# Ledger of designs, part 139: peptides against a protein of PDB entry 2AUS

Target 1, 323 residues: chain A of PDB entry 2AUS
Amino acid sequence: ADIKREVIVKDDKAETNPKWGFPPDKRPIELHIQYGVINLDKPPGPTSHEVVAWIKRILNLEKAGHGGTLDPKVSGVLPVALERATRVVQALLPAGKEYVALMHLHGDVPEDKIRAVMKEFEGEIIQRPPLRSAVKRRLRTRKVYYIEILEIDGRDVLFRVGVEAGTYIRSLIHHIGLALGVGAHMAELRRTRSGPFKEDETLVTLHDLVDYYHFWKEDGIEEYIRKAIQPMEKAVEHLPKIWIKDSAVAAVAHGANLTVPGIVKLNAGIKKGDLVAIMTLKDELVALGKAMMSTQEMIERSKGIAVDVEKVFMPRDWYPKLW

## One batch from the design tools (peptide; made by RFdiffusion4, then SolubleMPNN)

Design b2_p19_2_s4 (from b2_p19_2, 8 letters changed)
Fold by OpenDDE base, seed 5:
Structure b2_p19_2_s4 (fold): chain B 323 residues (1-323), chain A 19 residues (1-19)
Amino acid sequence: as target 1 above (323 residues)
Amino acid sequence: MTFEELLKESAERYEERRP
């Protein structure tokens, strides 16, 4: 998620009309909720689906979805996309995750050996999905981006781990235990990151959501519920972006594919087949789509389909039709 | 934790947490 992407400008003279659209910071509270994502601190106990159902009841919502399942016993960062933003979770499902895990060893191991063996698990690992997973139980490679040992207390190892989406920390700990020769199990697990969502001032509990909704509805105080909900654009910060002309926005909002002439600026390193976010010049999310060209092809070509538009988020009336 | 327990715990602390 932390890869700073270079921005290549194609049209440095492109302006945007300040009267069109609703930038993330300028949405009325009702509209902010309709295009919102909660950085939820999921408690241990309930399923991720139960928690989403509870948020819908608390906030009086018709639709919501989560950015990646946490097991019932697992706490921490669960992005919950609301109402019209619900489909933005498709950008979060493939995003990298971070966890803090407590591993309990089944025997005594010298600290130096623990550190050495855990370092060998940085990089590519082979995993099999657990029996309870809806994913086919085929062996698959996953990336462990980093392992940071926080504390070692006898047989208890507290560590931070950054992983590719769908890496099973329980399976990682089992394999570390096998490599140490004593065996191990996962005692505790907390998710500290899901793509652009992390443990920060935006992290809120279910109790916070109950209280903040009442402060708004009963006391007329919007500030708490406004801060508790992030704009849907937060959920695409980790994706490569393409910024488009005001004249192209309404067409894309109607489900038209993005053509090369509509591009104002774009991130470097887009490949054909990548999931990309189509943005306005005011950093509003218009749509998600599949890149049909590389960044280089989008720069060099004067015409053609740049993005196959898969999911529109922006309302059709925020920008005028200019065709 | 049930949904009813969540609401009860929030209601019991509401006046203390009210801005």
Scores: peptide ipSAE 0.406, ipTM 0.919, DockQ to the pose 0.952
Fold by OpenDDE base, seed 1:
Structure b2_p19_2_s4 (fold): chain B 323 residues (1-323), chain A 19 residues (1-19)
Amino acid sequence: as target 1 above (323 residues)
Amino acid sequence: MTFEELLKESAERYEERRP
């Protein structure tokens, strides 16, 4: 469940000028694409990198990036950030993932034993990254948030699993098979969630993207391609947010760190070192940064650097310089 | 599926999928 974070208001009198910026729902189609993220249904077969290259060719884009690699044989939710939004993927890489997996057992096991053993794999597990991963091959802990068995048909076990980023489902299934005493392998895997992106009405295929781009370019119908592309702000919904004054927006858009006087409202539970989204009062993403204070420190202090700005997204001219 | 196959399949179905 997306834990709704409490919103603490510091300045209840702060207003925003409706003439400044471009709220997500008010972006012209070209600007919407420049600040867009596709919730792609990645087919099995191609690499995540090949699929991103194809999307750039389909949509005539210079830049794009994906929110976390799916193996060639793995299908499902692959967020693809476009153009000026490309670097928003840094918010999605650490986000939790959900999968539906088919595990094939190498022997007969009673259903009650399957259910009991799989429940023991909820919580902290120790994994070694596979040889093919760009990750240093050291033992590491990962969290399994939940395992939901969907179906058991003889030796085939269909299950949903929620995991910490960079948990290897293939390795999880191998260890479950060892614990069952018969061995197991991963027959099929689909990713059903990547942070805020899930299997919903926003999920689109490569064929949909080809068709919707042609409907826009050849027939003048922008509705389909507009719906197929999410605003970049969707890619940060799972992050803690800090909303800033209009007078602070241009400075942050120029790469200045956010200071405490610029804060209007913020989420509860921000810790020092957390990745946070800096937002306007119109819910526009200004920047991503590292919290230099807790929520409590940002409330109690009158001055200081609240956020070290790591990546600016907003153009420098959307808000006036008020310094 | 190649990129060329994807484009071909979409072109062949374009008139059927056209709004």
Scores: peptide ipSAE 0.396, ipTM 0.917, DockQ to the pose 0.928
Fold by OpenDDE base, seed 2:
Structure b2_p19_2_s4 (fold): chain B 323 residues (1-323), chain A 19 residues (1-19)
Amino acid sequence: as target 1 above (323 residues)
Amino acid sequence: MTFEELLKESAERYEERRP
């Protein structure tokens, strides 16, 4: 998620009208909520779906969705997209995840052997989805990006792990236990990262949301609820971006595909078939789409469809229709 | 091709035809 993507400028003279749109930091509170994402600290106990239903009741919302299921017993980072932003969760589902896990060993193992064996699980691993998963129980490869051992206390091993989306930490711990020769199980699990969302000052509880909503509705203080909700643009920070002309915004907001002449600047390393975020020059999310060209093709070509627009987020009236 | 498809294709190509 922390890959600094180079920005290539195609049109250095492109300006934006300050009267058009609503930049993420300049939305009225009601509009900010309509285009918001909560970095929720999910408690252990409830399902991710129950927690989303509770947030809808707390904040008096019609729609919400989560950025990737946590099991009932698992706590930590659950992005919850609100109202008009609900569909932005599709950008978070394929994003990398980080966890802190407590593994309990079923026998005594020397610390040097624990460290050596756990390091061998960095890289590509073969997993089978658990029986409770809606995913077909086919063997699949998953990436373990890193394993960091935080503490070893006898048979208890606390570790941080960065993984590809849909890696099962319970299955990883089971296989580590088999490789150690004593067996192991997952005692505790917390998710510390989901793409651009992490444990930071934006992390809020369900209790915080109740309190902050009352401060707004009863006391007229919007500051707390404003701080508790991130703009939907946060949920696409990890994606490659394409910034477009003001003249192209209304067409894309109506569901037209992005053509090459509408591009002002773009990230390096876009491949054909990548999920990309289409942005205004004010860093507003217009739409998500599939790249139909590479970055290089978008630079070299003068015409053609650059992005197949899949999901529009921006209202049709924020920018003028020019066609 | 529907009228909506025609309008969509016209909007997609607008920046290519803009003076």
Scores: peptide ipSAE 0.032, ipTM 0.572, DockQ to the pose 0.010
Fold by OpenDDE base, seed 4:
Structure b2_p19_2_s4 (fold): chain B 323 residues (1-323), chain A 19 residues (1-19)
Amino acid sequence: as target 1 above (323 residues)
Amino acid sequence: MTFEELLKESAERYEERRP
């Protein structure tokens, strides 16, 4: 999420009509919910699927999906995409994660040795998925971006860890324990980040959602439920972006591929094959797609398919057909 | 926590949490 991407302007004269679309900050509450993502504090106990089912019941929704499974016993950041935004979870599944974990050691180890060994687990690690995972049990590499030891109390080690999506913290702790020579297990785990979603003022509980929905429906107070739901555009903040002309929006919203002439500005460092967010000049998410060109090719070329559009989010009528 | 427990706990504390 914290990757500042340079923005390259291709058309500095491109204007946007203020009458077209619904910018994230200007959506009526019903439309905001239809294109919303909740930064849920998942409680320990229920599955991520149960929690999604409960949110649909609380908010009277037909569809919702989560940005990456948390085990029943694991608490913390679970992005839940709502209704028309449900498919935005595709952007969140591959996103980096952060956890705070409590590791219990099965023997006494000097603090200096704990610190030294845990630092060696930064970088590429080899993991095997746990037996109970729906994922085929193939050995795979995963990145550990950082390990920050927060506290050491005898055999209890509290640490923050940033990891590639689908890194198993339980397996990491097991391997750390083996490297320490005493063994270890995961006592507690909380997810503190899932891509752009973190522990901040946007984090809400299931109780908050129940209350805030009632405040809206019974008391007519929209403020709480509006703040509890983030715009779907939040779920793509970590992706490279391409901003398009108003004249290109309706075509992309109809499922047409983005061509190079439609590009107004774009992030640096897009590679062929990257997942990219196609945005309006009002920062509305039009679609997700696969980059068919690099940033450099999108700058240098006058024509061709820039993005293969995979998932359209924007309704077809928010922008006029200008073709 | 069940869904029924969640709703019950929210209902019991509603007046205390009402803005």
Scores: peptide ipSAE 0.385, ipTM 0.912, DockQ to the pose 0.945

Design b2_p19_3_s2 (from b2_p19_3, 11 letters changed)
Fold by OpenDDE base, seed 4:
Structure b2_p19_3_s2 (fold): chain B 323 residues (1-323), chain A 19 residues (1-19)
Amino acid sequence: as target 1 above (323 residues)
Amino acid sequence: SREEEIKKKSDEILAELAK
């Protein structure tokens, strides 16, 4: 999520009409909710699915989805995409995650050895999914981006860990315990990050959502519920982006593939096959799609399909058809 | 207060949802 992507401009003269669309910061509250994502602090106890069902009941929603399962006992950052934004979770599922974990060692180990061994688990690790996982139990490589030891208290090791999506922290702790020679288990786990969503001022509880919904519906105060819901565009901040001309927006919103002439600017480092976000010049999410060209090919070519559009988010009427 | 009433209602709603 923190990778600053260079922006390459193809058309520096491209303008956008301020009357078209609804920028993320200018949506009426009902529309903001329809295109919203909650940065939920999931409590320990309920499943991620139960929590999504509760949010739907609290906010009187027809549809919602979460940006990656947390086990019942795991608390913390659970992005919940609402209504028309529900499918944006596809951008969050492959995103990196951060956790704070409490590891309990089954024997005494010198702190220097704990620190040294845990440092060796940074990088590529081989994991087997747990038995309870719906994922096929194939050995797979996963990246551990970083391990930061926060505290060591005898046999209790509190640490922060950044990982590739679908890394099992319980399995990581088990392997660390084996490498230490004493064994270990996961005592506590909290997710502190899911892609662009982290522990910050946007993190809200279920209690906050109930309160804020009542302030809106009973007292007419929309401020709290507006702040509690992030625009769906937040959920794609970590993706490579392609910004398109106003004249291309309606076609893409109708499900047409993005062609090279529609591109105004784009991020560097797009590869063929990458998931990309198609944006307006007002940073509105039009669609998610698969890059059919690299960034370099999109710069050099004058024509062709740049993005195979897979998921449209923008309504068809926000921008006029200019053909 | 109105805030206390809302918080109480919120607790009741959450307790009902958790059943």
Scores: peptide ipSAE 0.258, ipTM 0.858, DockQ to the pose 0.857
Fold by OpenDDE base, seed 2:
Structure b2_p19_3_s2 (fold): chain B 323 residues (1-323), chain A 19 residues (1-19)
Amino acid sequence: as target 1 above (323 residues)
Amino acid sequence: SREEEIKKKSDEILAELAK
């Protein structure tokens, strides 16, 4: 999520009509909810599916989906995409995750040895999915981006860990315990980050959502529920972006592939096969798609399919048909 | 207060949803 991507401009004269579309920060409250994502603080106890079902009942929604399962006992950052934004969770599934974990050691180990061994688990690790996982139990590599030890109190080790999607922290702790020679187990786990969603002022509880919905429906105060829901565009901040002409927006919103002439600006470092977000010049999400060209090919070529459009989010009527 | 009334109702709703 923190990768600053360079923006390359192809058409510096491209303008956008202020009358077309609905920019993320200017949507009416009902439309904001229809295209919303909640940065939920999931409580320990319920499943991620139960929590999504509760949000649907609380907010009177037909559809919602979560950006990556947390186990029942695990708390913290669970992105929940609402209504028309529900499909945006597919952008969050492959995103990196951060956790704070409490590891309990089954024997006494010198602090210097704990620190040395835990540092060796930064980088590529081999994992097997747990029995409870719907994923086929094959050996797989996963990347540990960083381990930060926060506190060591005797046999209790509190640490922050950044990991590739689908890394099992319980399995990591088990292997650390084996490497220390005493064994270990995961006592507590909290997810502190899921891609662009983190512990910040946008993090809300289920209680907050109930309160804020009642303030809106019973007292006519929309401010709280508006702040509690992020625009769906937040869920694609970590993806490479391609910004398109107003004249291309309606075609892409109808499911047409993006062609090279429609591109105004794009991020550097797009590779063929990457998941990309197609944006308007007002930073509205039009669609997700697969890059059919690199950034360099999209700059050098005058024609061809740049993006195979897989999932449209924008309504067909927000921009006029200009073809 | 109105805030306390809403919080109480919220607790009741969440307790019902958790059953």
Scores: peptide ipSAE 0.111, ipTM 0.761, DockQ to the pose 0.831
Fold by OpenDDE base, seed 1:
Parts: sequence; C-alpha cells; structure tokens
Structure b2_p19_3_s2 (fold): chain B 323 residues (1-323), chain A 19 residues (1-19)
Amino acid sequence: as target 1 above (323 residues)
Amino acid sequence: SREEEIKKKSDEILAELAK
C-alpha cells in the first residue's frame, strides 16, 4: 500500500526460530496455492462469482472468494483468494479502489468547465446504492480521494478516480453530468486498483491461469503458477500490523486473543476498533482481528487483550504450543 | 509447439466454462 506506517519496536531482542512456520517465500507450491491470492484481470461479460467458479475449476480448488464485486461489464483488478486464504478477502472489502472510467456527456461543454466541475467532486459525495446492490438503498456519504482527467475528446472524458470502498462510479458520473448541466453516463469502466492489488506484473488473465496450471500439472514447471499466485500476506499489506513472539503464535493460531505481552513490534496509529493483521517475525499472517487498544495503549500497558482475533489463517501446528 | 498446444487446450477449457 502507498502509506508507509511507522514501526514501533517493543522488544528489540526478540528472535524467531527459523525451523518454525512457513514464510511466504519458502512455501512449497501446493502450500503456496493453499495460502494464495490471484490478482485477476477480470474480463468484461461474466460476473465476479462466475469468474471465481471458473478459477476453482481451472485450479481444482475446493474454495475461493473475491476481494470485492465487479459488475459483469466491468473489467480489471479482481483479487481472488484461494483455499485457506479465502477469508482474507475481508481485508480487501473496505480497501480503497481506483478506476479508469469513460464518461460520455449528453451535450457540448467547454473543456475548462469540465475540468473545473470534476475537481469539485474530489472529497465527500452523497450517493444512493443502485437497485442491484445488497446494500440498503439509503443515502450515504463516500470519499472521492482524487480525480485525474486523462483525456477529453469532445463529449468523451477519460479519467482516473480513487474512491472509498462502495463508491458507485456510475452514480458519480451521473452527478457530474447534472453539475455540467448536460447530463452524462458511464460508457466504460475498468478497476485499476483494489487496496494493495493494482495493474502490475502480478496481474493475470483466466487464460494465463489455464496455461500456467497445465505447465505445472503436465510438464512439471511450477514457476509460472507460482508467480501467478501472490501469498495471502499481500492481501493485508494495507492494514496496520502487529508482530508477535514465537511463543504467542500457537495460541493465536488456536483462536486465542492476542495479549499485550505477545507483542514484539507494531505499527503506529492503530486505533481501537481498527482491523489489524497479526504477523509473525517472519512476516507470516497468523490472523486478522479487531484492535481493542490503541498503539499507545499497547505500548504503555503490561497486560490486557490487544486484539480480538476474528479470523485465523495459520495452521495450529506451524508453531509449537508453548502453554 | 507445446506452448501452442497448451494455449489451444486453454481456449477450449475457457469456451466450455463460459457456457
């Protein structure tokens, strides 16, 4: 994620046993897949659910889940979490999104006016969820973080937009069109970012996945499928992190809440109620949970529940039980 | 080539999945 968080060290002498766990870079291919996330380039046409079903068939998986629905006609970045990593998508649902959109204006507007009005839509906007959304159709505020106009060709406006999760670009374009006085509609939409997942070398198609799976299963070449699947830890890069002692890992992996004595280091700026990632000293994801203390409270206190553990990812046997 | 054979098979699989 773009935000580098400060790291506060509580125990600078804490060491980790190299024989315990499976760091993201040291997982055998089968284990890598079990704890994997695909940065999928979703094609236009299928639903996000259909694409997840196809990935399960292609890769012979029992379960998978996506990091936030794209409409059938919308292409681009769809994180798909695999097998044991399936539940990591909960970290991606609240993450910011970026899109490239083509807006078609229903009348002629001077370019200077287009630029001026679109800049006014940076910040807080009021939206109503569309009928197709499972979200209750109440008016709600959403943040537009930035609008970057890429091209203006007569009535066609190509722009990049960064938005809070659950902002509807179709509704944004409708409101821009109203503000311009001519009306507008969304002609095209592509998602270019979902939290830590973006358009980069990790972006793969369904075709790539079929090819890479065959290279592995038929020819014994695992390199391509290994590169096509990111470790689940990628899906939490945007979250505040808490790193824990080896002696605390097994307890958290069994579903115990994280207590303050287990903390080795943590990010600054954690607030009570924040979603946080609990990590080993080898940067393995143990669990996701809700912070029960601020960063400051976790530093100052000697005891208490630091994190209410909501979702465990690490197997119970990767680290020894020391209680 | 083996790559072309795999790509062809991939196209067939994707065409079946899209039905």
Scores: peptide ipSAE 0.098, ipTM 0.742, DockQ to the pose 0.886
Fold by OpenDDE base, seed 3:
Structure b2_p19_3_s2 (fold): chain B 323 residues (1-323), chain A 19 residues (1-19)
Amino acid sequence: as target 1 above (323 residues)
Amino acid sequence: SREEEIKKKSDEILAELAK
């Protein structure tokens, strides 16, 4: 999520009309909710699906979806996309995750050996998905970005781990235990990050949401519920971005593919096949799509399909039809 | 207080949703 991407400007003269669209910070509260994502602190106990159902009831919503399942016993960061933003969760599925895990060792191991062996699990690891996973139980490579040991207390090892999406921490701990020669199991797990969503001031509980909804509906105080909901654009911060001309926005909002002439600026390092976010010059999310060109091809070419538009988010009427 | 009334109502709603 923290990959700083260079921005390459293709059209330095492109301007945006301030009367068109609704920038994330200027949405009325109802519109903000319709295009919102909650950074939920999921409690231990309920499934991610139950928690999404509860949020829909609490906030009187028709639709919502989560940015990646947490097991019932796992707490922490669960992004929940609301209403019109519901499908933005597809941007969060491939995003890196961070966890704090408590590993319990089944035997005594010197601290120096624990530290040395856990460091060897940084990088590429081979995993087999658990039986309960909807994923086919084939051996697959996953990347462990980092392991930070926080505390060692005898047989209990508290650690922070950054991982590629779909890395199973339970399986990682099992393999660490095997490498240590004593075996191990996962005692506790909390997710501390899901792509751009982390443990910060935006993290809210189910109780907070109930309270904040009542403050809004009964007392007319919208400030709390406004702060508790992030704009959907937050859910795409980690993606490569392409910013488009005002004249291209309505066409993309109608489901047209993005063509090269519509590009104003773009991130470096886009590859063909990458998931990209199409943005306005006001940093509004128009659509998600698949890059059909590299960044270099999008710069060098004068024409052609740059992005195959897969999912539109922006309403068709926010920008005028200029074709 | 109004905050205590809201919190009490919140607890009741969450308890009902958990059934």
Scores: peptide ipSAE 0.061, ipTM 0.709, DockQ to the pose 0.835

